# Peptides against a protein of PDB entry 4BOS: the designs that were tried, part 37

Target 1, 163 residues: chain A of PDB entry 4BOS
Amino acid sequence: PVLTRTVVPADNSCLFTSVYYVVEGGVLNPACAPEMRRLIAQIVASDPDFYSEAILGKTNQEYCDWIKRDDTWGGAIEISILSKFYQCEICVVDTQTVRIDRFGEDAGYTKRVLLIYDGIHYDPLQRNFPDPDTPPLTIFSSNDDIVLVQALELADEARRRRQ
Target 2, 163 residues: chain A of PDB entry 4BOS as posed
Amino acid sequence: PVLTRTVVPADNSALFTSVYYVVEGGVLNPACAPEMRRLIAQIVASDPDFYSEAILGKTNQEYCDWIKRDDTWGGAIEISILSKFYQCEICVVDTQTVRIDRFGEDAGYTKRVLLIYDGIHYDPLQRNFPDPDTPPLTIFSSNDDIVLVQALELADEARRRRQ

## One batch from the design tools (peptide; aimed at target 1 N12 I120)

Design b1_p24_5_s4 (made by RFdiffusion4, then SolubleMPNN; from b1_p24_5, 12 letters changed)
Fold by OpenDDE base, seed 5:
Structure b1_p24_5_s4 (fold): chain B 163 residues (1-163), chain A 24 residues (1-24)
Amino acid sequence: as target 1 above (163 residues)
Amino acid sequence: SAMEELKRRLAEEEAELRARQAAL
């Protein structure tokens, strides 16, 4: 089994497309962003005490209006929220630093999913199997550290290609 | 930073959720 990258469109919603892909078991749907943006806004609006200006960098209401725009980029805040919503650890491997940023790692989730990030663009990762009839896996055990090693290897190769 | 604050608050929330679940 090998870990591979699925390139999603380089639009303002690549994070949402990538997360949707991995949490839904490998479903590519670039049109998922509007609903995911609304979902995040709803969650943020529901808890203004937790999602404060200190975290959001703007008022709760301003953030909700901002994230629902079709031209705003998702980031760490959105990943954290989606991790909680889907009840899984979201691991992001950075091709610039060859490091993994783990979201939800202390929540006790039994599942983890992986994204690859180059500083401006997110893509989903999946494990392919030798048997062509066995579908790729996008949801892993939170105890599967091999997949993290494979993600680092993939990121390192990507970095070398750009150097 | 905002990110540091987010991570700190996230950890606290996760701990609270676990404690709540354990008490049920």
Scores: peptide ipSAE 0.024, ipTM 0.521, DockQ to the pose 0.033
OpenDDE base, seeds 1, 2, 3, 4: peptide ipSAE 0.019, 0.042, 0.007, 0.013; ipTM 0.511, 0.608, 0.345, 0.364; seeds 2, 4 fail the geometry check

Design b1_p24_6 (made by RFdiffusion4)
Pose (drawn by RFdiffusion4):
Structure b1_p24_6 (pose): chain A 163 residues (1-163), chain P 24 residues (1-24)
Amino acid sequence: as target 2 above (163 residues)
Amino acid sequence: SRAEFIAAQKAEREARAARFFAAL
Protein backbone atom coordinates (compact mmCIF):
# COMPACT_ATOMS: atom_id res chain seq x y z
CA PRO A 1 0.00 0.00 0.00
CA VAL A 2 1.08 3.51 -0.88
CA LEU A 3 0.68 6.77 1.08
CA THR A 4 -1.15 9.23 -1.13
CA ARG A 5 -2.13 12.87 -1.16
CA THR A 6 -5.62 13.89 -2.29
CA VAL A 7 -5.75 17.47 -3.43
CA VAL A 8 -8.52 19.52 -1.83
CA PRO A 9 -9.48 23.02 -3.12
CA ALA A 10 -7.11 25.81 -2.13
CA ASP A 11 -9.96 28.06 -1.11
CA ASN A 12 -8.44 29.31 2.19
CA SER A 13 -10.20 26.61 4.20
CA ALA A 14 -7.95 23.67 3.17
CA LEU A 15 -6.89 23.04 6.76
CA PHE A 16 -10.48 22.40 7.83
CA THR A 17 -11.43 20.54 4.67
CA SER A 18 -8.30 18.33 5.05
CA VAL A 19 -8.93 17.58 8.75
CA TYR A 20 -12.56 16.78 7.98
CA TYR A 21 -11.55 14.49 5.14
CA VAL A 22 -9.30 12.36 7.32
CA VAL A 23 -11.28 12.20 10.56
CA GLU A 24 -14.50 11.27 8.66
CA GLY A 25 -12.66 8.37 6.92
CA GLY A 26 -12.19 9.96 3.50
CA VAL A 27 -15.05 12.36 2.84
CA LEU A 28 -14.39 15.51 0.78
CA ASN A 29 -16.91 18.18 1.77
CA PRO A 30 -15.76 21.79 1.36
CA ALA A 31 -19.03 23.05 2.93
CA CYS A 32 -17.83 21.76 6.35
CA ALA A 33 -15.46 24.68 6.76
CA PRO A 34 -17.84 27.38 8.10
CA GLU A 35 -19.17 25.01 10.76
CA MET A 36 -15.65 23.87 11.76
CA ARG A 37 -14.60 27.50 12.12
CA ARG A 38 -17.60 28.22 14.34
CA LEU A 39 -16.61 25.27 16.43
CA ILE A 40 -13.15 26.77 16.80
CA ALA A 41 -14.61 30.13 17.86
CA GLN A 42 -16.82 28.40 20.39
CA ILE A 43 -13.79 26.70 22.01
CA VAL A 44 -11.47 29.76 21.84
CA ALA A 45 -14.13 31.99 23.51
CA SER A 46 -14.65 29.33 26.21
CA ASP A 47 -11.06 29.60 27.61
CA PRO A 48 -9.78 33.21 27.53
CA ASP A 49 -7.30 32.35 30.25
CA PHE A 50 -5.46 30.03 27.86
CA TYR A 51 -6.39 31.75 24.61
CA SER A 52 -4.93 35.03 25.79
CA GLU A 53 -4.06 38.20 23.87
CA ALA A 54 -0.43 37.08 23.96
CA ILE A 55 -1.21 33.76 22.24
CA LEU A 56 -3.71 35.12 19.68
CA GLY A 57 -2.09 38.45 18.78
CA LYS A 58 -5.43 40.16 19.35
CA THR A 59 -8.44 39.95 21.71
CA ASN A 60 -10.22 36.67 22.22
CA GLN A 61 -13.33 38.17 20.53
CA GLU A 62 -11.25 39.47 17.61
CA TYR A 63 -9.71 36.07 17.06
CA CYS A 64 -13.15 34.41 17.10
CA ASP A 65 -14.49 36.83 14.50
CA TRP A 66 -11.35 36.45 12.45
CA ILE A 67 -11.32 32.63 12.38
CA LYS A 68 -15.01 32.63 11.41
CA ARG A 69 -14.22 34.32 8.12
CA ASP A 70 -14.09 32.31 4.94
CA ASP A 71 -10.69 33.73 4.02
CA THR A 72 -8.51 33.19 7.11
CA TRP A 73 -6.09 30.25 7.32
CA GLY A 74 -6.24 27.67 10.10
CA GLY A 75 -3.01 26.79 11.87
CA ALA A 76 -1.60 25.30 15.06
CA ILE A 77 -4.29 26.72 17.38
CA GLU A 78 -7.00 25.25 15.19
CA ILE A 79 -5.24 21.92 14.81
CA SER A 80 -4.73 21.52 18.56
CA ILE A 81 -8.38 22.22 19.10
CA LEU A 82 -9.57 19.85 16.37
CA SER A 83 -7.28 17.03 17.70
CA LYS A 84 -9.08 17.20 21.09
CA PHE A 85 -12.55 17.59 19.61
CA TYR A 86 -12.10 14.61 17.36
CA GLN A 87 -10.01 12.74 19.93
CA CYS A 88 -7.26 11.75 17.58
CA GLU A 89 -3.69 12.54 16.90
CA ILE A 90 -3.27 14.92 13.99
CA CYS A 91 0.10 14.60 12.37
CA VAL A 92 1.12 17.44 10.14
CA VAL A 93 3.86 16.49 7.76
CA ASP A 94 5.77 19.61 6.92
CA THR A 95 7.41 19.39 3.51
CA GLN A 96 9.27 22.67 3.96
CA THR A 97 12.03 21.16 6.07
CA VAL A 98 10.67 17.58 6.16
CA ARG A 99 9.44 17.06 9.75
CA ILE A 100 6.21 15.91 11.57
CA ASP A 101 4.35 17.94 14.12
CA ARG A 102 2.18 15.59 16.15
CA PHE A 103 -0.91 17.21 17.75
CA GLY A 104 -2.29 15.09 20.54
CA GLU A 105 1.17 13.72 21.03
CA ASP A 106 0.68 12.97 24.73
CA ALA A 107 -3.09 12.49 25.15
CA GLY A 108 -3.04 8.77 24.48
CA TYR A 109 -5.53 8.76 21.65
CA THR A 110 -5.93 5.44 19.87
CA LYS A 111 -6.25 7.07 16.48
CA ARG A 112 -3.94 9.00 14.17
CA VAL A 113 -4.55 10.98 11.04
CA LEU A 114 -2.15 12.78 8.61
CA LEU A 115 -2.08 16.03 6.72
CA ILE A 116 0.63 17.21 4.34
CA TYR A 117 1.63 20.85 4.55
CA ASP A 118 3.93 22.90 2.27
CA GLY A 119 3.79 26.19 4.18
CA ILE A 120 0.85 27.40 2.07
CA HIS A 121 -1.45 24.46 1.40
CA TYR A 122 -2.96 21.60 3.43
CA ASP A 123 -4.05 18.36 1.83
CA PRO A 124 -5.10 15.06 3.47
CA LEU A 125 -3.05 11.89 3.25
CA GLN A 126 -4.51 8.41 2.96
CA ARG A 127 -3.32 4.84 2.45
CA ASN A 128 -4.31 3.37 -0.92
CA PHE A 129 -4.60 -0.34 -1.56
CA PRO A 130 -3.84 -2.16 -4.87
CA ASP A 131 -6.90 -4.39 -4.24
CA PRO A 132 -10.00 -3.21 -6.14
CA ASP A 133 -12.26 -3.90 -3.21
CA THR A 134 -10.31 -2.21 -0.42
CA PRO A 135 -11.04 1.56 -0.15
CA PRO A 136 -8.43 4.01 1.11
CA LEU A 137 -7.88 4.35 4.81
CA THR A 138 -7.41 7.74 6.48
CA ILE A 139 -7.42 6.72 10.19
CA PHE A 140 -4.45 4.79 11.57
CA SER A 141 -3.70 3.26 14.96
CA SER A 142 -1.50 5.24 17.34
CA ASN A 143 0.66 2.13 17.47
CA ASP A 144 1.18 2.36 13.71
CA ASP A 145 4.50 4.16 13.56
CA ILE A 146 5.41 2.89 10.09
CA VAL A 147 2.83 5.17 8.48
CA LEU A 148 4.75 8.08 10.06
CA VAL A 149 7.94 6.77 8.39
CA GLN A 150 6.17 6.53 5.01
CA ALA A 151 4.89 10.07 5.48
CA LEU A 152 8.40 11.38 6.18
CA GLU A 153 9.60 9.79 2.92
CA LEU A 154 6.62 11.21 1.05
CA ALA A 155 7.61 14.55 2.51
CA ASP A 156 11.14 14.12 1.07
CA GLU A 157 9.73 13.15 -2.31
CA ALA A 158 7.15 15.94 -2.27
CA ARG A 159 9.94 18.43 -1.44
CA ARG A 160 12.05 17.22 -4.35
CA ARG A 161 9.11 17.30 -6.81
CA ARG A 162 8.07 20.79 -5.80
CA GLN A 163 11.58 22.19 -6.38
CA SER P 1 -2.89 41.27 -4.77
CA ARG P 2 -3.36 37.61 -4.40
CA ALA P 3 0.39 37.14 -3.72
CA GLU P 4 0.27 39.81 -0.96
CA PHE P 5 -2.71 38.12 0.58
CA ILE P 6 -0.94 34.77 0.66
CA ALA P 7 2.22 36.27 2.14
CA ALA P 8 0.19 38.03 4.92
CA GLN P 9 -1.76 34.90 5.73
CA LYS P 10 1.44 32.82 5.89
CA ALA P 11 3.20 35.27 8.22
CA GLU P 12 0.18 35.55 10.48
CA ARG P 13 -0.15 31.82 10.74
CA GLU P 14 3.54 31.41 11.59
CA ALA P 15 3.32 34.11 14.25
CA ARG P 16 0.27 32.47 15.82
CA ALA P 17 1.99 29.04 15.82
CA ALA P 18 5.11 30.48 17.49
CA ARG P 19 3.04 32.18 20.18
CA PHE P 20 0.86 29.07 20.72
CA PHE P 21 3.86 26.67 21.17
CA ALA P 22 5.61 29.13 23.42
CA ALA P 23 2.57 28.95 25.75
CA LEU P 24 2.95 25.23 26.25

Design b1_p24_6_s1 (made by RFdiffusion4, then SolubleMPNN; from b1_p24_6, 12 letters changed)
Fold by OpenDDE base, seed 5:
Structure b1_p24_6_s1 (fold): chain B 163 residues (1-163), chain A 24 residues (1-24)
Amino acid sequence: as target 1 above (163 residues)
Amino acid sequence: SEAEKIAKLQKEREELNERFYASL
């Protein structure tokens, strides 16, 4: 079993595509972004007390309109929201720093998914098995720290390639 | 905290968005 990167299109919606891929068990759907953007906007709009201007950097309504645009880039706010929605920890390994940012780590989720980030682009991570008939795993136990080590190794290798 | 993580990556996201629109 090896942790591998699935390269998704390098467009403005790579975060959404990557999250959808891992939470749906390895389904690559580059067309998922519009609905996911609407989902995020709906969640933000539903809780203006939590999703305040201080958190969003703009008014609740302005953010909702902004994130629904097809050419805005998702980031930490969206990851945090999607973690809550899908009730899973989203771990983002950064290839520039070789560090993992864990979203939802204090929520008590039993599931964990992983993304790899290079400062510009997000890709999903999956565990491939030697048996090709065994489908890749994208949803891990939140107790599986081995997958985090593997993700760090993958990021470190990526960093060395760029040095 | 989630807020700290958001703040850490927020500027990077904003810069990426700015670069994208500047490139259009």
Scores: peptide ipSAE 0.216, ipTM 0.764, DockQ to the pose 0.051
OpenDDE base, seeds 1, 2, 3, 4: peptide ipSAE 0.055, 0.039, 0.027, 0.077; ipTM 0.674, 0.654, 0.618, 0.698

Design b1_p24_6_s2 (made by RFdiffusion4, then SolubleMPNN; from b1_p24_6, 15 letters changed)
Fold by OpenDDE base, seed 1:
Structure b1_p24_6_s2 (fold): chain B 163 residues (1-163), chain A 24 residues (1-24)
Amino acid sequence: as target 1 above (163 residues)
Amino acid sequence: SEADKIAELVKRRKELDERFYASL
């Protein structure tokens, strides 16, 4: 089995498209961003005590208005929120540093999904199998540390290619 | 509506969880 990258559109919603792809089992839907932005805004608005100005960098209401814009970029805060919503660990391998940032790692989730990040763009990762009739896997056991090693190898190769 | 779409996402999340555990 080989861990591979699915290139999603290089737009301001690449994080949402990538997360949707992996949590839905390999469904590419570039039109998912507005719904996911609204979802995040709803979650943030529902818990102003946790999602404080200190966490958001802006007031709760300002953040909700900001994230619902179609031209704003998602980051660590949005990944953390989506990790909680989908009840899975989200692992982001960075091609610049060849390091993995794990979101939700202490929450006790049984599932993990993987993204690859180059400093500005997110893409989803999937495991392909030698048997062409076996569909790719995007949702892994949170105990599968081999997939993390494979992600690091993929990121290192991407760095070597300057991709 | 957007509210309906969020509800569908929640439903889909639960379905995906069930399928994941069934595949173990």
Scores: peptide ipSAE 0.204, ipTM 0.787, DockQ to the pose 0.024
OpenDDE base, seeds 2, 3, 4, 5: peptide ipSAE 0.175, 0.152, 0.024, 0.197; ipTM 0.764, 0.748, 0.496, 0.782

Design b1_p24_6_s3 (made by RFdiffusion4, then SolubleMPNN; from b1_p24_6, 15 letters changed)
Fold by OpenDDE base, seed 4:
Structure b1_p24_6_s3 (fold): chain B 163 residues (1-163), chain A 24 residues (1-24)
Amino acid sequence: as target 1 above (163 residues)
Amino acid sequence: SAAEKLRKLVEERKELDKRFYASL
């Protein structure tokens, strides 16, 4: 089995598309972004004490309006929210630093999904199997650290290619 | 320009991420 990257469109919603892909078991649906943006806005709006201006950099309402735009980019806030919403650890391997940022690692989730990030763009990661009848795996055990190693290998290779 | 817009969006995301991580 090999961990591979599926390139999703660079349409400002790559994070949402990538998360949707992995949590839905490998379904590529760029049209998912508007709904996911609304979901984020709803959750942010529901807890203005936590999602304060200090965290958001703008008022709660302004952030909700901002994230619902089709040209704004999600980040750590969105990943954290989506991790909790889907009840899974979201691991983001960064090709610039060759490090993995783990969201939800202390929540006790039994499942993890993986994204690859180059500083601008997010793509989903999947495990492909030699057997063509076995579909790619996007949801892993939170105890599967091998997949994290493989993700780091992908990131390291990407970094080397840029140098 | 499109390039300027992209740069602004990237910077906005980076700053938001910094604030979020700083709060952890």
Scores: peptide ipSAE 0.028, ipTM 0.544, DockQ to the pose 0.832
OpenDDE base, seeds 1, 2, 3, 5: peptide ipSAE 0.023, 0.027, 0.022, 0.025; ipTM 0.594, 0.541, 0.558, 0.535; seed 3 fails the geometry check

Design b1_p24_6_s4 (made by RFdiffusion4, then SolubleMPNN; from b1_p24_6, 9 letters changed)
Fold by OpenDDE base, seed 4:
Structure b1_p24_6_s4 (fold): chain B 163 residues (1-163), chain A 24 residues (1-24)
Amino acid sequence: as target 1 above (163 residues)
Amino acid sequence: SEAEKIAKLQAEREALDARFYASL
């Protein structure tokens, strides 16, 4: 099996599209972004003590309005929230540093999904199988460290292509 | 320009993420 990247549109909502892709088992739906942004806003709004101005750099309400814009980027806050919402570890491999940031690592989730990030764009990762009739896998065991190694290999190759 | 827009969005997101990471 080979870990591969599915390129999603660079429409400022690539994080949401990518997360949706992996947690839904490989469904590419860029139209999912508005609702996912609303989900983030709802969760942020529900806990103003945690999602404080000190963290957000703006009021809780201002952040909610900001993240619901179609041109703003999701990031660590969104990944953290989505990890909790979908009850899975979200692993982001960075092609610039060749490192994996793991969200939900300490939550005891049994599942993990993987994204690849190049500093300005997120794409989902999936495992493809030799049998064309076997659908790609996007949800892995949280104990599957092989997939993390494969993700690092992809990131390293991507980095080498830039250098 | 689009390049400037992307740079601004990236900087804004990175600053935001940095605060969040520091809070964890």
Scores: peptide ipSAE 0.367, ipTM 0.854, DockQ to the pose 0.832
OpenDDE base, seeds 1, 2, 3, 5: peptide ipSAE 0.048, 0.028, 0.026, 0.029; ipTM 0.679, 0.655, 0.638, 0.617

Design b1_p24_7 (made by RFdiffusion4)
Pose (drawn by RFdiffusion4):
Structure b1_p24_7 (pose): chain A 163 residues (1-163), chain P 24 residues (1-24)
Amino acid sequence: as target 2 above (163 residues)
Amino acid sequence: EADLRAWLAEQQREREARQAAYQA
C-alpha cells in the first residue's frame, strides 16, 4: 500500500476541508468549512484564559470573528482544537523542512490522521490499496508508527518534486 | 503550558505574515 495525497481545493479553507476528509474516513466536502470555523470560534470564546490576547495577537472576540471568515487560514490553534474535538492525533507533515508536528501527541488517543503541508496548502493523506475492493484508509492506529515513516519519506519526495 | 502559549503565539504571527504576503 502507498501513502497518497488527495488534492482538495485551495480556497482558503483547505485546513478544515483536509481535517474533515481524514477524520470522516475519506469524505471530500468543501461546504464543511463554515461550520468547522464556527466550532473553532465556539471553543476559542469558551476559554479566554488560555486563548489570550498574547496567544491570538488580538482580542478573543476579534479572533473568533476572524476565524469565521471564509478567507482566513487555519493553523496550529485550529488544529489543536480539532484534535481534541475529534479525539484523534492529527499529524501534520511539513514538507518545507521535512518534519512531523503531532497534535494530540500526549492525550493517548487511539486514532491518528495525516495532513501534508507545504507552508501554503493543506491536503489530506490516505493509504491506497492495490486491491480493487479495498477503499483507501484515512484513520490509522496510534500504534501504527510505520505510516509516520512513510509520510516522512513522502515529505522528502514531495519536497524534491516541488523544487 | 508557558512553552505552548509561546509556540502558539509564534505560529499565529507566522501564519498571519505568510497569508498577508501570499495574497498581496

Design b1_p24_7_s1 (made by RFdiffusion4, then SolubleMPNN; from b1_p24_7, 15 letters changed)
Fold by OpenDDE base, seed 1:
Structure b1_p24_7_s1 (fold): chain B 163 residues (1-163), chain A 24 residues (1-24)
Amino acid sequence: as target 1 above (163 residues)
Amino acid sequence: MEELKKRLAEENERLRARQKAFKA
């Protein structure tokens, strides 16, 4: 089995598309972004004590309006919210630093999904199997550390190709 | 919760850094 990336459109909503892809078992739906943006805004608005200006970099209301724009990028705030919403650990492997940022790692989730980030774009990761009749896997056990090693290897290769 | 907030803020700066640079 090999860990591979599925390149999603670079349309400013690649994070949302990538998350949707992995949590839904490999469904590519670029049209999912508007609803996911609204979901983020709703959750942010519901907890102004946690999602304060110190975290958001702007007022709670301003952030909600901002994230609902179709040209603004999601980040760690969105990933953390989506991790909680989908009840899974979201791991982001960064090709610039060859590191993995884990979200929801202390929440006790049994499931893990992976994204790859190159500084300007997010893509989903999946495990391909030698048997062509076996569909790719996008949802892993939160105890599967092998997939994290494979993600780092993939990121390292990507970094070398970019240099 | 305080540590979580700090971590989230730091990671958000890194994981959204390119847009700030490109849109500035």
Scores: peptide ipSAE 0.316, ipTM 0.791, DockQ to the pose 0.519
OpenDDE base, seeds 2, 3, 4, 5: peptide ipSAE 0.283, 0.264, 0.349, 0.291; ipTM 0.788, 0.781, 0.801, 0.785; seeds 2, 4 fail the geometry check

Design b1_p24_7_s2 (made by RFdiffusion4, then SolubleMPNN; from b1_p24_7, 17 letters changed)
Fold by OpenDDE base, seed 2:
Structure b1_p24_7_s2 (fold): chain B 163 residues (1-163), chain A 24 residues (1-24)
Amino acid sequence: as target 1 above (163 residues)
Amino acid sequence: MEELKKELAKKTEELRKRQEEFNA
């Protein structure tokens, strides 16, 4: 088995496309972003006391309008929300630092998904199997730390290619 | 960011549970 990345469109919605890909078992659907943006906005709007300006950097309403735009980026806040919504740990390996930022690590989820991030773009990661008839795996056990090592190796290789 | 992640995770889980209960 080999961990590989699937390159998704380098648009402002790459985070959402990547998350959708991994949580849906390897379905590439760039058109998923509008609904995912709306989902996040709905969650944020549901609790303006918690999702305050102090947390969001803008008012709750401004954030909701902002995140629903097709040209705004998602980040840590959105990943955290999506982690909880899909009930899985989202691990983001950074190719610039070769480090993994884990979201939902304290929630006790049994599932783990992985993204690779280069500072501006997100791509999903998947495990390919030698048997071509076995579909790639995008949802891993939260106890599978080998996949994290493989992700770090993949990120390290990516970093070396840029150096 | 680490502290923010934890708080967001905790609160989002709470909201998700409440939503599921509402829709049940």
Scores: peptide ipSAE 0.034, ipTM 0.629, DockQ to the pose 0.034
OpenDDE base, seeds 1, 3, 4, 5: peptide ipSAE 0.064, 0.028, 0.022, 0.040; ipTM 0.656, 0.603, 0.518, 0.613; seeds 1, 5 fail the geometry check

Design b1_p24_7_s3 (made by RFdiffusion4, then SolubleMPNN; from b1_p24_7, 16 letters changed)
Fold by OpenDDE base, seed 5:
Structure b1_p24_7_s3 (fold): chain B 163 residues (1-163), chain A 24 residues (1-24)
Amino acid sequence: as target 1 above (163 residues)
Amino acid sequence: MEKLKEELAEANAKLRATQEAFKA
């Protein structure tokens, strides 16, 4: 088995497309972003005590309006929210530093998904199998540390190609 | 809960800062 990258469009919504891809088992749908942005705004608006101006960098209402724009980039807030919504750990391997940021790691989820990030673009990761009749896997056990090692290897190779 | 807020704010600041720095 080998961990591979699926390149999604760089259309300002690559984070949402990538998350949707992995949590839905490998479904590429670049049109998913507007609905996911609305979901984020709904959750942010539902808890103004937690999602305060101190966290958001702007008022709760301003953030909700901002994230619903088609040209704004998602970040850690969105990943954290989506982790909780889909009840899975979201692991982001960064090709700039060859490090993994884990979201939802303390929530006790049994599942994890993986994204690769280069500072401006997100792509989803999947495991391919030697048997061509076995579909790629995007949802892993939260105890599968091998996939994290493979993600780091993939990120390291990507970094070397850009240096 | 407060610890989670701090961690999330820090992570978001770093990610947002990176995105802004590398935007065209």
Scores: peptide ipSAE 0.240, ipTM 0.777, DockQ to the pose 0.532
OpenDDE base, seeds 1, 2, 3, 4: peptide ipSAE 0.238, 0.223, 0.222, 0.234; ipTM 0.767, 0.769, 0.769, 0.766

Design b1_p24_7_s4 (made by RFdiffusion4, then SolubleMPNN; from b1_p24_7, 15 letters changed)
Fold by OpenDDE base, seed 4:
Structure b1_p24_7_s4 (fold): chain B 163 residues (1-163), chain A 24 residues (1-24)
Amino acid sequence: as target 1 above (163 residues)
Amino acid sequence: MKALKEALAAANAALRARQAAFNA
């Protein structure tokens, strides 16, 4: 088994597409972004005390309007919300720093999914199997730390190629 | 709760840092 990335479109909604891909077991659907953006806005609007200007960098209402635009990038706010919504740990491996940011790691989720990030683009990660009849795996056990090692290896290789 | 908010804000700043440069 080897961990690989699936390149999704660089259409400003790659985070949403990537998350959807992994949580749905490997379904590529770039059209998922508008609904996911609306979901984010709804959740942000529902808790203005938590989602304050200190976190959002703008008023709650302004952020809701902003994130629903088709050209704005998701970030940690979106990942944290989606982690809670899908009840899974979302791990983001950064190819620039060769580090993994884990969202939802203290929530007690039994599942984790992985994204790879290069500073301007998100892609989903999947485990491919030698048997062609065995579909790729995108949802891992939250105890599977081997997949995190494999993700770091991918990131390290990517970084070396850019040096 | 305050620490959590600060951590989220910091993570968000880091993960969105490149968009400002990309759009500039």
Scores: peptide ipSAE 0.199, ipTM 0.772, DockQ to the pose 0.603
OpenDDE base, seeds 1, 2, 3, 5: peptide ipSAE 0.132, 0.090, 0.167, 0.135; ipTM 0.734, 0.719, 0.752, 0.752

Design b1_p24_8 (made by RFdiffusion4)
Pose (drawn by RFdiffusion4):
Structure b1_p24_8 (pose): chain A 163 residues (1-163), chain P 24 residues (1-24)
Amino acid sequence: as target 2 above (163 residues)
Amino acid sequence: HAAELAAKAAERAARDARFFAAIA
């Protein structure tokens, strides 16, 4: 089986679209983005002690309004929130310097999902099978550390190809 | 368009850095 990137639209919501794709088991639905952003705003507004001005670079309310736009990019705050909401580890494979940032690292989730990130774009990763009957898998066991190794290598290859 | 992407990427990197500093 081969680790594979599926290219989602680069419409400013790729982070949400990519997360949705992997946590739902391989469903591409760009229309999920406005709802996922509203979910983020709901959670950010619910904990102003944690989501402080210092963390957000603006007021809690300003951040909520900002993230609800269709043109703002999701990042680490959004990913941390989505990991908890979906109760899975979200592994971002960064092809800029070839590393993995593991959201939900210490929450003991049983599930793991992967995104590939080049500093500008987010796309989902999935495992493809050479058997005609076996569809791609996007959710992996937390015990499955080999998929992380394959993702690191894909990050190396992706970095080389992009240059 | 390329400048806009660079500006958005810088903003996102700055926000992420603050978030990671807060949880470290």

Design b1_p24_8_s1 (made by RFdiffusion4, then SolubleMPNN; from b1_p24_8, 7 letters changed)
Fold by OpenDDE base, seed 1:
Structure b1_p24_8_s1 (fold): chain B 163 residues (1-163), chain A 24 residues (1-24)
Amino acid sequence: as target 1 above (163 residues)
Amino acid sequence: EAEALAEKAAERKALDARFYAAIA
């Protein structure tokens, strides 16, 4: 089995597309972004005490309007929210730093999904199997640390290619 | 376009930094 990267469109919604891909078992649906953005806005709006101006750099309402635009980028806030929404750990491996940020790691989720990030783009990661009839795996056990090692290897390879 | 991407990246980075600090 090998961990591979599936390149999704760079249409400003790559984070949402990538998350949807992995949590839905490998379904590429770029059209998922608008609804996911609305979901983010709904959750942000529901907790203005936590999602305050101190975090958002703008009013809660302004952020909600901002994230619903089709040209704005999601990030850590969105990943954190989506982790909780989908009840899974979302691990993001950064190709610039070769580090993994784990969202939901303390929530006790049994499932883990992985994204790869280069600073401007998110892509989903999947495990391919030798048997061509076995579909790729995008949802891993939260105890599967091997997949994290493989993700770091991918990130390191990507970094070396840019150096 | 490259400049636009850089600006978006910087904006998101700053935003994420505040969030990371809040959940640390």
Scores: peptide ipSAE 0.703, ipTM 0.945, DockQ to the pose 0.892
OpenDDE base, seeds 2, 3, 4, 5: peptide ipSAE 0.692, 0.694, 0.697, 0.690; ipTM 0.943, 0.943, 0.944, 0.943

Design b1_p24_8_s2 (made by RFdiffusion4, then SolubleMPNN; from b1_p24_8 with H1M A3E A7R R15L F20Y I23L)
Fold by OpenDDE base, seed 1:
Structure b1_p24_8_s2 (fold): chain B 163 residues (1-163), chain A 24 residues (1-24)
Amino acid sequence: as target 1 above (163 residues)
Amino acid sequence: MAEELARKAAERAALDARFYAALA
C-alpha cells in the first residue's frame, strides 16, 4: 500500500474539494465548494463569541460574507469546523515544514482523513493498493499512525521537488 | 498572479495564526 496525492483543481476552493474527496471516500466533486462555504458561514455566524474579530480580523458578518466568495481561501478555521461536521480527525501535512497539524485529535473520533498542504494549495491523500480492483482508501483509523508516517514521507518528497 | 497568490497566502497565514493562538 502506498499513500498518494490526488491533485485537485487550483480554483481557490481546493480545501473544500479536498475535504469532500477524502470524507466521501474518494469522490472528486469541485462543485461542492459553494455549499461547504455556506456551511462554514452558518457555523461561524452561530458563534460570534468564539469567532470574534480578534480571530477573524474582521467582523463575524464580514467573515461570513468573505468565506462565501468563490475566490477566498479556506484554512484552519474551516478545517476545524469540517472536522466536527464530518466527525473525523483531519490531518494536514505541510510540505514546507514537514509537520502534521491534526484537527479534532482530542474529539475521540474513530476515523481520520489526510490532506497535503504547501502553503497555497490543498490536495487529498489516499492509500492505493496493489490490487487494481481494490479502490483507494481515504478514511483511516484514528489509530493508524503508519499513515501519518507515510504522509510525512510524502511531504518530504514534495518539499524536495518544491511541490 | 504571483502577487495575488502571495497576498492570499499571507492573509490566510495571518488568519490561521490568530486562530491557533486562540486555541492555545
Scores: peptide ipSAE 0.696, ipTM 0.946, DockQ to the pose 0.872
OpenDDE base, seeds 2, 3, 4, 5: peptide ipSAE 0.647, 0.637, 0.662, 0.642; ipTM 0.937, 0.935, 0.939, 0.936

Design b1_p24_8_s3 (made by RFdiffusion4, then SolubleMPNN; from b1_p24_8, 11 letters changed)
Fold by OpenDDE base, seed 1:
Structure b1_p24_8_s3 (fold): chain B 163 residues (1-163), chain A 24 residues (1-24)
Amino acid sequence: as target 1 above (163 residues)
Amino acid sequence: MAAELERKAKEREELDRRFYEALA
């Protein structure tokens, strides 16, 4: 089995599309972004003590309005929130640094999903099996360290190809 | 187009940095 990348549209909502893809078992739905953005805004608004101006770089309300725009990029804040919402660890392998950032690693989740990030774009990762009749896997055990190694290898290869 | 991508990348990078520091 090999870890592969599914290229999603670069439409400013690639993070949301990618997360939706992996947590829903491999469903590509670029139209999921608006509702996910609203979810983020709702959660941010619900905890102004944590999501303070110091973290957001703007007022809580301003951030909520900003993230709901269809042309703004999600990031670590959104990944953290989505990790908690979907009750899974979200691992992001960065092709620029060839390192993995793990979100929800200390929450005790039994599941993990993986994204690949190049600094301007997120894509979902999946495990493809030799048997063509076996569907790709997007949800892994949080104890599956092999998939993390494979993600690093994939990122390293992407870096060498500058893609 | 490239400039816009760089702007957005830098903007998101700054937000991410703030968040990472808050978690540390």
Scores: peptide ipSAE 0.652, ipTM 0.937, DockQ to the pose 0.926
OpenDDE base, seeds 2, 3, 4, 5: peptide ipSAE 0.628, 0.638, 0.646, 0.619; ipTM 0.933, 0.934, 0.936, 0.933

Design b1_p24_8_s4 (made by RFdiffusion4, then SolubleMPNN; from b1_p24_8, 10 letters changed)
Fold by OpenDDE base, seed 4:
Structure b1_p24_8_s4 (fold): chain B 163 residues (1-163), chain A 24 residues (1-24)
Amino acid sequence: as target 1 above (163 residues)
Amino acid sequence: SLEELLRKAKERAELDARFYAAIK
């Protein structure tokens, strides 16, 4: 089995598309972004004490309006929220640093999903099997550290190719 | 454009940096 990258559209919503892909077992749906953006806004709005202006750099309401735009980028805030929402660890391997940022690592989730990030774009990762009748796996055990090693290898290769 | 990508990347990075500092 090999870990592979599925390239999703670079339409400013690649994070949302990528998360949706992995948590839904490999479903590519670029149209998922508006609803996911609304979900983020709802959760941010529900906790203005945590999601304060000190963190957001703007008022809570302004951030909610901003993230709902179709041309703004999600990031760590969104990944953190989505990790909690889907009750899974979200691991992001960075091709620039060849490091993995883990969201939800201390929450006790039994599942993990993986994204690859190059500084401007997110893509989902999946495990492909030699048996064509076995569908790709996007949801892994939180104990599966082999997949993290494979993700690092994939990121390192991408870095060497400058891609 | 590259300029737009860099602007968005910087904006997101600054935002995320504050968040990372808050959750660690």
Scores: peptide ipSAE 0.630, ipTM 0.937, DockQ to the pose 0.912
OpenDDE base, seeds 1, 2, 3, 5: peptide ipSAE 0.621, 0.031, 0.081, 0.026; ipTM 0.935, 0.603, 0.675, 0.572

